# Peptides against a protein of PDB entry 4KTY, part 20

Target 1, 266 residues: chain A of PDB entry 4KTY
Amino acid sequence: YVLNDIGVIFYGEVNDIKTRSWSYGQFEDGILDTCLYVMDRAQMDLSGRGNPIKVSRVGSAMVNAKDDEGVLVGSWDNIYAYGVPPSAWTGSVDILLEYRSSENPVRYGQCWVFAGVFNTFLRCLGIPARIVTNYFSAHDNDANLQMDIFLEEDGNVNSKLTKDSVWNYHCWNEAWMTRPDLPVGFGGWQAVDSTPQENSDGMYRCGPASVQAIKHGHVCFQFDAPFVFAEVNSDLIYITAKKDGTHVVENVDATHIGKLIVTKQI

## One batch from the design tools (peptide; aimed at target 1 F136)

Design b2_p14_1_s1 (made by RFdiffusion4, then SolubleMPNN; from b2_p14_1, 9 letters changed)
Fold by OpenDDE base, seed 1:
Structure b2_p14_1_s1 (fold): chain B 266 residues (1-266), chain A 14 residues (1-14)
Amino acid sequence: as target 1 above (266 residues)
Amino acid sequence: SSKLDLNEILKKNK
């Protein structure tokens, strides 16, 4: 989880799983220096740089360009005229070196690119890390732990009222660390996500969230556990919005989100 | 990655 400089990222559909090779390149010249530069740009105190909790949280924020002129600009609209299409990247090295050279955010990334670069960042700093792919990954916008799907009276989705969404797949990272700030047993793998999805206490970042805590339904612990929980385990709540403004729950699907979670074992 | 069409999800769940 630290020594491997080439990996495999899972993507595609749950019934058509695909793999993409990714070169992390954590040992390449200039990469460690770039990771240190990222922490410098974040104005991270030296005393915190030895704490994997702080480092992973800062990395989560800084691998995306939002808020802080971080590494990568995300784009999902298939318009990549001012940069490199996300699918053209084959590894982290070119992205990180471009960022260090230009001192400006690199265009463009999507979830696997964010996860790839973030994985390099974590591994460079001695934090065991891996990429996780979740198929049918929920994006809960209001942290209510469910996907609220509003329906018109004709039974079709009301796109104006429905704010929550579902990714065909989403990639994030798990980082290995102790969590002295949490109850005993909630150390180990921590979910962290650098893809800009939701604001977390003032900036686009996510985690570290205890995987063990989430597996046991504990979403009250820092950081961003409700959001991560919703990504993998939210129920689909189908709600009919009546003309009079009342809402009626028509159906609940507890099996659709998080159908498959895949990570490389070695 | 892409956001799924929720109408398609709904159709499959009916």
Scores: peptide ipSAE 0.536, ipTM 0.910, DockQ to the pose 0.944
OpenDDE base, seeds 2, 3, 4, 5: peptide ipSAE 0.529, 0.531, 0.462, 0.527; ipTM 0.910, 0.909, 0.877, 0.906

Design b2_p14_1_s2 (made by RFdiffusion4, then SolubleMPNN; from b2_p14_1, 9 letters changed)
Fold by OpenDDE base, seed 3:
Order: structure tokens, then C-alpha cells, then sequence
Structure b2_p14_1_s2 (fold): chain B 266 residues (1-266), chain A 14 residues (1-14)
């Protein structure tokens, strides 16, 4: 989880699982220096740089460009002008070195690119890390631990009312650390996510959230446990918005989200 | 194809 510089990332659809190779390159020239530079750009205190909780949280913020001119600009509109299409990247090294050289965010990434770069960042700093792929991954926009899908009377989704969304797949990271800030038993793997999805106390970041806590339904622990829990375990609530302004719950699906969660075992 | 690798938001009506 630290020494392997080449990985496999799962993507695609649940019924058509695909894998791609990713070069993390955590030992390549300039990469550690770039990771330190990232923490410098974040204005992270030196005392915090030895704390994996703080480092992983800062990393989750800084690997995305939002808020702080971090490493990667996300794009999901299938138009990648003025940069590199997300699928063209094969590893973290070129991205990180470009960021260090230009001192500007690199275009463009999607979840596996964010996760790949973040994995390099964590491993460079001695934090065991792996990439996790979740198929049918929920994006809870209003922090209510459910996916509210509003439907028109014709059965089509009302995009104006529906703020929540479901990704066909989503990649994030798990980082290994102790959690002295949490009750005993909630150390180990922590979910962290650098793909900009939701604001967490003022910036786009996510985690570290205890995987053990989430598995046992404990969402009260820092950081962003409700959001991560929702990604893998949200109920889909189908609500018909009637013309008279009334809302009727038509259906609840508790099985759709988090159909498959996979990671490479090292 | 690059398009096959991309994330997409799923639509419930499809």
C-alpha cells in the first residue's frame, strides 16, 4: 500500500467492470517535492505534516483546484478544451510535475484521476493508501442521507427539484491511520475523497471518515461520515411533484446504491 | 474509446 508504484483502478459499469493501470510514481524525481509544495500552498503548519489525519484532509482539499488553486480541475461535460481529457492520463507523475512547474491547476480530471493523484500524495508522505471504486455511487447534496429523486407527473426526473445524483461509478481513497480523535476501534482504513463533490466546512474536501464507523452505521464521527455513508448506502426516494405543488412518495429503493465496492488487494 | 471510461450521472428514466 506504500511501496507499489503501479496500481489497478476499477471503472465502467457494474455489469461491465473494467480495469486500467495507473502509475502512481511516488518515488519518481520531483514527486515528493511536489507533495511538499502542495502542503506549502495549503499553508499547512509543519507540526501538522506528521499527522495523517490533517495531511489526508488537506490532501482531499488540495488535489482538487476548487477553493485553493489545487492540483486538478474536474470536468464532466465531455468537452475538454484547453487541457488533457481525463481518460488520456496514465499516471500521477505528469500531473504533479505540471502542477509544480506551472503553479496552476491542471486540466482535466474525473474521479479516478483525482483518486490516482491523491493516492500518490498519500503514499509519498508515508500514508498507506488504496483506491476504492463504488458502482452506483450516490451524491447526497443536502446531507439528509437519502437520494431524493423528484419526478414529474409523466415520470421523468424533475431536474430543477432533484439536487441529488447517482454516478455510474465513483473512485475515492482509503488511507490507513490511527484515529485518536475517535473512540477505540475506529482507526484503520479511512475514506478520503479529493473529487470535488460537496462543501465540507467551507471547502470542497472529504474525510478522513472511519470505514469501520461507516460499516456499523456510525455517521456522527468526523469527518464527513454522513456523506461517505450516503455514497454507499443511500435509499432512493422517488417523489412525484404534482402540478398543485403537493409531493407524493411513489417508491423507495434501498438496494440500488452501492451495488459493488471494489479495491485492489495488495 | 475515452467516452467509455468517463463517469456519468445516471438518469432514472433511462
Amino acid sequence: as target 1 above (266 residues)
Amino acid sequence: SFALDLQKILEENK
Scores: peptide ipSAE 0.301, ipTM 0.805, DockQ to the pose 0.128
OpenDDE base, seeds 1, 2, 4, 5: peptide ipSAE 0.295, 0.043, 0.292, 0.251; ipTM 0.801, 0.693, 0.794, 0.790

Design b2_p14_1_s3 (made by RFdiffusion4, then SolubleMPNN; from b2_p14_1, 8 letters changed)
Fold by OpenDDE base, seed 1:
Structure b2_p14_1_s3 (fold): chain B 266 residues (1-266), chain A 14 residues (1-14)
Amino acid sequence: as target 1 above (266 residues)
Amino acid sequence: SSVLDLQEILNKNK
């Protein structure tokens, strides 16, 4: 979780699982220095740099370019005209060194690229980390812990009203740390995510959220537990929007989201 | 990664 410099990332579909290698390169020349530079760019107080809670939260913000000119620009439009397509990256080293050299965000990333770079960042700083892939990963955009699918009266999806979405797969990280700020038993693996999905208290960041707390249905603990919970356990709520503006729940599917969560075991 | 077509999900659940 710290010493391995090459990993495997799971992706694809739940019924067609694929793997790709990723070189983390946390021991390569200049990489640790770049990770320190990232924290400098974040203007992180020196007193917090030894705290894995603060470091992982800052990392989740800084690995994406939003808000703070962080490391990676996300793109999902399949154009990628002004940079490197996400699929062309094979590891973190080139991305981090380019960021350090240019002092500008690197184009482009998607979830596995964000997760790969973030994994390097965490490992460089001595935080045990791994990448997690969630198939049928929900994106709850209004923090109500459910996927709201609005239907026309004819039964078809109303794309205008439906704001929530589902990824075929999504990758994020788990970081190992104690959580003295949480009740006993909620340390260990913490979900952290650098893919820019939702604003968390003013920045596009996510976590650390206690995996144990989430598994036991506790979403009241910092940070971003409701969002992470929704990614893996949202019910699909089918809502008919009537012409008169009323909403009627037609169906609930509690089995669709988070069908498979995969991580590499050492 | 890609955003799934919710209409397809709906159709499969019918």
Scores: peptide ipSAE 0.513, ipTM 0.917, DockQ to the pose 0.931
OpenDDE base, seeds 2, 3, 4, 5: peptide ipSAE 0.168, 0.512, 0.475, 0.512; ipTM 0.753, 0.918, 0.901, 0.917

Design b2_p14_1_s4 (made by RFdiffusion4, then SolubleMPNN; from b2_p14_1, 8 letters changed)
Fold by OpenDDE base, seed 1:
Structure b2_p14_1_s4 (fold): chain B 266 residues (1-266), chain A 14 residues (1-14)
Amino acid sequence: as target 1 above (266 residues)
Amino acid sequence: SSKLDLQEILDKHK
């Protein structure tokens, strides 16, 4: 999880799983220096740089460009005129070296690009890390642990009221660390995500969230456990929004989100 | 990655 400099990232659809190679290149010249530069740009105290909790949280913020002029600018609109299309990247090295050279955010990334660069960052700093792909990954935007799908009275989706969404797939990272700030048993793999999805206490970042805690339904522990939980386990709630403003729950689907979670264990 | 069409999900669910 630290020594491998080439990996496989899963993507595609749950019934048509695809893989792509990704070169992490954590041992390439200038990459470690760039990771240190990222922490410098974050104004991270030296004392915190030895704490994987702090490092992974800062990394989740800094790998995306939002808030802090971090590494990558995300784009999902299929218009990449001012940079490199996300699909053109084959590894982390070119991205990180460009960031270090230009001192400006690199365009463009999507989830697997964010996850790839973040994986390099973590591994460079000695934190065991892997990429996780979740198929039918929910994006809960109001932290209620549900995918609220609002319906018109005719039964069709009300796109104006429906703010939550679902990715065909989403990639994030898991980082291995102890969690002395959590109860015993919630160390180990921690979910961290650098794809800018939701604001977490003032910045677009996510985690570390205890995978064990989430698996056991404990979402009260720092950081961002409710959001990560919702990504993998939220129920689809179909709500009819009546003309009078009242809401009626029509149906609940507890089987749609998080149908498959895949990670390379080597 | 892409956001799924929720209407399609709904139609399959019904």
Scores: peptide ipSAE 0.545, ipTM 0.926, DockQ to the pose 0.947
OpenDDE base, seeds 2, 3, 4, 5: peptide ipSAE 0.538, 0.534, 0.512, 0.540; ipTM 0.927, 0.925, 0.915, 0.925

Design b2_p14_2 (made by RFdiffusion4)
Pose (drawn by RFdiffusion4):
Structure b2_p14_2 (pose): chain A 261 residues (1-241, 247-266), chain P 14 residues (1-14)
Amino acid sequence: YVLNDIGVIFYGEVNDIKTRSWSYGQFEDGILDTCLYVMDRAQMDLSGRGNPIKVSRVGSAMVNAKDDEGVLVGSWDNIYAYGVPPSAWTGSVDILLEYRSSENPVRYGQCWVFAGVFNTFLRCLGIPARIVTNYFSAHDNDANLQMDIFLEEDGNVNSKLTKDSVWNYHCWNEAWMTRPDLPVGFGGWQAVDSTPQENSDGMYRCGPASVQAIKHGHVCFQFDAPFVFAEVNSDLIYITAHVVENVDATHIGKLIVTKQI
Amino acid sequence: SQYKLNFQDIKVSS
């Protein structure tokens, strides 16, 4: 989780698992300096840089280009003007070195690409880290921790009213650290996510959210535990437009995996 | 490839 500069990112389907190799490259010339440059550009106060909670949260904001001209721009537009399609990248090095050189956000990326770059950032600084993949990952748009699926009279999905969504998969990172800001028992792996989905305190960032706190549903503990809980375990609520028609308690988060040791 | 699932295709009728 610190010294391995290559890895595997899982994707596809639960019974059709695909792998994508990834070069983290945290030891390559220019990368460590690039990680410091990322924190400088985020205008992160130096006095907080010894705190992995702060470093990881800044990283979750700065790895994406929204709000702060950070590292990577997301796109699903099937055109990818003036850049590289997200699927073309095979590691983090070219992205990070291009960012340091050009001093401009790099185009383009999707969830595994954000996760790969963020993983490089964490391991390079010495924060143990890994990439996790969540199959059938929920995206909660209205912060009620459930998927609200509105149906028309005919029983079909009303695409105008329905805003929540589900991904075939989503990848984020876990960072290892104590949580002196939380009661004892909630350190260890913290979910951190640099792929923009929902604002957290006015910026696209997410975490660190204690995985242990998410497991027992104690999502009152900072940061962004309710959103992460919703990604892995929200119920699907079918609502006819308002009457609750059905509840699917098993669809979301069918499987979560990471590379073996 | 990463994409969103269509709710109509995954709908469970009561």

Design b2_p14_2_s1 (made by RFdiffusion4, then SolubleMPNN; from b2_p14_2, 8 letters changed)
Fold by OpenDDE base, seed 1:
Structure b2_p14_2_s1 (fold): chain B 266 residues (1-266), chain A 14 residues (1-14)
Amino acid sequence: as target 1 above (266 residues)
Amino acid sequence: GQYVLDFNDFLVKP
């Protein structure tokens, strides 16, 4: 989880799983220096740089460009004229070196690119890390642990009534660390995510959230456990929006979200 | 090429 410099990222659809290689390149020239530079740009104090909890949280913020001119600009509109299409990247090295050289955010990334670069960052700093792919990954925007799907009276989806959404797949990272800030037993793998999805206490960041805590439904544990829990275990709530303005729950599906979670055994 | 990935996308409906 630290020594491997080439990985496999799972993507595609749950019924058509695809894999692509990704070069992390954590041992390539200039990469460690760039990771230190990222922490410098974050104005991270020296005392915190040895703490994997703080490092992973800062990394989740800095690998995306939001808030702090971090590494990658995300784009999902299929318009990439001012940079490199996300699908064109094959590894972390070119992205990180461009960031270090230009001192400006690199365009463009999507979830697997964010996860790839973040994996390099973590491994460079001695934190065991892996990429996780979640198929039918929920994005709970209103923090209610539900995925609200609004239907018009004719049964068509009304996407204007909610910002909740579901990704066909989403990639994030798990980082291995102790969690002395949590009760005993909730160390080990921690979910961290650098794809800018939700604001977490003022910044687009996510985690570290204890995987063990999530598995046992302990969403009260820092950081961002409710959001990560929702990504893998949200109920789909089908709500009919009546013309008179009333809302009626028509159906609940507890089986759709987080249908498959995949990671490479390294 | 072999490293080209399909972009992730929102599911409009389940």
Scores: peptide ipSAE 0.143, ipTM 0.753, DockQ to the pose 0.097
OpenDDE base, seeds 2, 3, 4, 5: peptide ipSAE 0.086, 0.033, 0.023, 0.021; ipTM 0.733, 0.657, 0.526, 0.592

Design b2_p14_2_s2 (made by RFdiffusion4, then SolubleMPNN; from b2_p14_2, 8 letters changed)
Fold by OpenDDE base, seed 1:
Structure b2_p14_2_s2 (fold): chain B 266 residues (1-266), chain A 14 residues (1-14)
Amino acid sequence: as target 1 above (266 residues)
Amino acid sequence: SQYKLDYNEFLVKP
């Protein structure tokens, strides 16, 4: 979880699972210095740099460019002008070295690119980390622990009435650490996500959220447990928007979200 | 690249 410099990332779809290689390169020249530079750019105090809770949370914020001129600019428009298409990256090293050299966000990333770079960051700083892929990953935009799907009276989907969405797959990271800030038993793997999805207390970041807490439904535990819980366990709520403006729940699907969560066994 | 891009899946009523 720390010494491996090359990995496998799962992607594709639940019925067509694929893998891609990713070079983390945490031991290559300049990478450790770049990770330290990232923490410098975050203005992280020295005392916090020894705390994996703080480091992983800062890394979650800084691997994406939002808010703080962090490492990667996300793009999903399939144009990717003025940069490198997300699919062209094969590892973290070129991205991190470009960031260090240019001192500007690198274009462009999607979830596996964010996860790959974040994995390098964590491992480089001695935090055991792995990439997790969730198929049918929910993006709860209104913090109600539900995936709202609005339908017109004719049954067609109205995508304008909600910002909730479902990724065919989504990659994030799990980092190993103790959680003295949580009750006993909720240390170990913590979900952290650098893909900019939702604002968390003023920044686009996510985690660390205790995997054990999430598995047992303890969404009150910091950080961002409700959001991560929703990614893997949201109910799909089908709501018909009537012409008179009323909303009626037509169906609930509790089986669709989080059908498969995969990580490499190490 | 042959790698598939990320996208949101739009679901319909079952």
Scores: peptide ipSAE 0.045, ipTM 0.678, DockQ to the pose 0.230
OpenDDE base, seeds 2, 3, 4, 5: peptide ipSAE 0.024, 0.021, 0.017, 0.032; ipTM 0.589, 0.551, 0.591, 0.668; seed 4 fails the geometry check

Design b2_p14_2_s3 (made by RFdiffusion4, then SolubleMPNN; from b2_p14_2, 8 letters changed)
Fold by OpenDDE base, seed 1:
Structure b2_p14_2_s3 (fold): chain B 266 residues (1-266), chain A 14 residues (1-14)
Amino acid sequence: as target 1 above (266 residues)
Amino acid sequence: GQYKLDFNEILKKP
């Protein structure tokens, strides 16, 4: 989880699982220096740089370009005219070295690119880390732990009212650390995510969220546990928005979200 | 690549 410099990332569809290799390159020349540079750009105090809780949270913010001119610009529009298409990247080294050289965000990434670069960052700083892929990954935008799908009276989805969404797949990271700030038993793997999805206390960041806490339904613990919980366990709530403005729950589907969660344990 | 699902398609394939 620290020494491996090449990994495998799962992607694709739940019924057509694919794998891609990713070179983390945490031992390559200039990479450690770049990781330190990232923390410098975040204006992270030296006192916090030895704390994996603070480091992973800062990393989740800085690997994306939002808010702070961090490492990667996300794009899902299939254009990518002003940079490198997300699928063209094969590892973290070129991205991190470009960021260090240009001192500007690198274009472009999607979830596996964010996760790959973030994995390098964590491992480079001595934090055991792995990439997790969740198929049918929910994106809860209002922190109510459910996917609200609004329907017209004719049964079609009302895209204007429906703000929640679901990824075909989503990749994030798990980082191993103790959590003295949480109750006993909630250390170990912590979910952290650098793909810009939701604002967390003023920045696009996510985690660390205790995997053990989430597995036991405890979403009251820092950081961003409700969001991570929703990614893997939210119900689809189908709501008919009537012409008179009333809402009626038509159906609840508890089977679609988080169909498969995969990580390579090597 | 990564993409958002169309809920209409999900409804068609319950």
Scores: peptide ipSAE 0.610, ipTM 0.907, DockQ to the pose 0.645
OpenDDE base, seeds 2, 3, 4, 5: peptide ipSAE 0.601, 0.594, 0.540, 0.602; ipTM 0.909, 0.908, 0.876, 0.905

Design b2_p14_2_s4 (made by RFdiffusion4, then SolubleMPNN; from b2_p14_2, 5 letters changed)
Fold by OpenDDE base, seed 4:
Structure b2_p14_2_s4 (fold): chain B 266 residues (1-266), chain A 14 residues (1-14)
Amino acid sequence: as target 1 above (266 residues)
Amino acid sequence: SQYKLDFNKIKVKP
């Protein structure tokens, strides 16, 4: 989780799981310096740099370019004219070194790229970390712990009535740490996500959220537990939008989201 | 090639 500099990222579909190697390169020349530079750019106090809770939270913010001129610019429109297509990256090293050299956000990333770079960042700083892939990953946009699917009266999906969505797969990270700020038993693996999805207390970041807490439905624990919970265990709520403006719940599917969660054990 | 790898990252319709 710290010493392995080559990893595997799972992607594709739940019924057609695919893998791709990713070079983390946490021991390559200039990478540690870049990770320190990232924390410098975040204006992180020295006193906090020894705290994996703070480091992982800052990392989740800084690996994406939003808010703070962090490492990677996300793009999902299949038009990558001003940079490198997300699929072209094969590891973290080139991205981090480009960031350090240019001192500008690197274009472009998607979830596995964010997760790869974030994994390097964490491991470089001595935090055990792994990439997690969730198939049928929900993106709860309105923080109601459910995936709202609005239907017209004819049964067609109306995508304009909600920003909630489901990714065929999504990658994020788990980082190993103690959580003295939480009750006993909720240390260990913590979900952290650098893919910019939702604003968390003023910036695009996510976690650390206790995996144990999520597994037991404890969404009240910091940080961003409700969002992470929704990613892996939200119900699909099919709502018919009537012409008169009323909403009727037609169906609830509790089995669709988080169909499979996989990670490589190192 | 790795450059041509299609990750097919998409939002799915339920």
Scores: peptide ipSAE 0.285, ipTM 0.793, DockQ to the pose 0.089
OpenDDE base, seeds 1, 2, 3, 5: peptide ipSAE 0.165, 0.020, 0.022, 0.032; ipTM 0.756, 0.627, 0.628, 0.592

Design b2_p14_3 (made by RFdiffusion4)
Pose (drawn by RFdiffusion4):
Structure b2_p14_3 (pose): chain A 261 residues (1-241, 247-266), chain P 14 residues (1-14)
Amino acid sequence: YVLNDIGVIFYGEVNDIKTRSWSYGQFEDGILDTCLYVMDRAQMDLSGRGNPIKVSRVGSAMVNAKDDEGVLVGSWDNIYAYGVPPSAWTGSVDILLEYRSSENPVRYGQCWVFAGVFNTFLRCLGIPARIVTNYFSAHDNDANLQMDIFLEEDGNVNSKLTKDSVWNYHCWNEAWMTRPDLPVGFGGWQAVDSTPQENSDGMYRCGPASVQAIKHGHVCFQFDAPFVFAEVNSDLIYITAHVVENVDATHIGKLIVTKQI
Amino acid sequence: AKWENAANAIMKYN
């Protein structure tokens, strides 16, 4: 989780698992300096850089280009003007070195690309890290921790009213650290996510959210635990437009995996 | 089958 500079990112389906190799390249010439440059550009106060909670949270904001001209721009537009399609990248090095050289956000990326770059950032600085993949990953748009699916009278999905969504898969990172800001028992792996989905305190960032706190539903502990809980375990609520028609308690988060040791 | 189709209607892909 610190010294391995290559890895595997899982994707596809639960009974059709695909793997994508990834070069983290945290030891390559120019990468460590690039990680420091990322924190400088985020205008991160130096006095907080010894705190992994802060470093990881800044990283979750700065790895994406929204709000702060950070590292990577997300796209699903099937065109990818003036850049590289997200699927073309095979590691983090070219992205990070291009960012340092050009001093401009790099185009383009999707969730595994954000996770790969963020993983490089964490391991390079010495924060143990890994990439996790969540199959059938919920995206909660109204912060009620459930998927609200609105149905027309005919029983079909009303695409105008329905805003929540589900991904075939989503990838984020876990960073290892104590949580002196939380009661004892909630350190260890913290979920951190640099893929923009929902604002957290006015910026696209997510975490660190204690995985142990998410497991027992104690999502009151900072940061962004309710969103992460919703990604792995929200119920589907079918609502006819308002009457609750049905509840699917098993659809979301069928499987979560990471590379074996 | 109805509920599976409704669930699939909100599905997104990478």

Design b2_p14_3_s1 (made by RFdiffusion4, then SolubleMPNN; from b2_p14_3, 9 letters changed)
Fold by OpenDDE base, seed 1:
Structure b2_p14_3_s1 (fold): chain B 266 residues (1-266), chain A 14 residues (1-14)
Amino acid sequence: as target 1 above (266 residues)
Amino acid sequence: SLNEKRRNSIMRYE
């Protein structure tokens, strides 16, 4: 999880799983320097650079350009005229070296690009890391641990009543570390996500969230456990919004979100 | 296109 410089990223649909290769290149010339530069841009104290908790959290913030002129600009509008289409990238090296050279955010990325670059960042700094793909990945925007789908009285979806959404797939990272800040047993794999989705205490970042804690329903542990939990385990709540303002739950689907979670074993 | 096939997207529900 540290030495392997080429990986496989899962994407596509749950019924049509696809894979793509990704070159992490954590040992390539200039990559370590760039990772250090990223931490410098984050104004990270030297004392924190040896702490994987702090490093992974800073990385989750800095791999995206939001807030801090980090590495990658995300785009999902299918218009990439001012940069490189996300699908054109084949690895992390070109992205990181461009960032170091230009000292400006690189355009453009989507989840697997963010995850790929973040994986390089983590591995380069000696943190075991892997990419995880979640199919039917929820984006809980209001932190209620459910995915709200609002319906008009005629049954049509009203997308204006909620910012909750579901990705066909989403990629993030898991980083291996001890968590002395958590109770015993919640070390190991920690979910971290550099794709800018939600604000976490002032920055677009996510994690580290204990995978073990999330698996056991412990969402009270730092960092961002509720959000990660919701990504993989939200119930779909179909709510009819009546004209009088009344909300009526029409249906609940507890099996849709997180239908499949895939990661490479080695 | 290749980009369309690879990109993640928000699901639509009906």
Scores: peptide ipSAE 0.305, ipTM 0.847, DockQ to the pose 0.092
OpenDDE base, seeds 2, 3, 4, 5: peptide ipSAE 0.039, 0.034, 0.296, 0.286; ipTM 0.717, 0.716, 0.849, 0.838

Design b2_p14_3_s2 (made by RFdiffusion4, then SolubleMPNN; from b2_p14_3, 8 letters changed)
Fold by OpenDDE base, seed 1:
Structure b2_p14_3_s2 (fold): chain B 266 residues (1-266), chain A 14 residues (1-14)
Amino acid sequence: as target 1 above (266 residues)
Amino acid sequence: DKIEKQKNSIMRYE
């Protein structure tokens, strides 16, 4: 086993899978210090810093700028005039060092940038971590474990009736740890996500959610298991919104979401 | 630009 500071991130479309290199740079000067600084900014107590459950959850919150002036500002509007376009980043080092120097959130990131920086953070703190890419990744906004698609009576999509959405692809992280707070067998890989998507108990964060629990349909365990489950296994529910205000389920597609989940083996 | 196409985006359904 050889630890590599350069990784591969999968992106693109399900029918056109692509890879890009990402430099994690966990051994470069100042990076470990910056990771410690991130935990300081989170006001994380010393007792929690040795607990991978707490560390990964704090990292999930702090790698994004929301709530706590964390590391990265997300942007998906194709306007990046006040920073660096997400596609211009090639690794975590410049982002983390800029954050440490400026003490302000760095602009801008998207899912693979968040995942790349988060991967560096986890590895620096001794937590085995990898990036996962999910194609056709659902974003369940109303916690019903469904991807709701509303149609007008004429069959046209009405995007105003739901905030649910599907990413062409989405990247998050898996972190390896024991879960003494969960039943036996649900340790190992835990899904954690620093891309700001949904509020989790007052902050934009996600995880750690047991991958094994999710694979077996157990969504009752902390943290954010329903959301992660929905990302990979939501049914598409096509609902016709009638003029009288009633809703009718027209079709259900159980095969669309999470068609392919890819990660580099660690 | 191939690099710009790396961005993830919300899918649109018809």
Scores: peptide ipSAE 0.280, ipTM 0.829, DockQ to the pose 0.089
OpenDDE base, seeds 2, 3, 4, 5: peptide ipSAE 0.143, 0.183, 0.269, 0.168; ipTM 0.798, 0.787, 0.822, 0.805

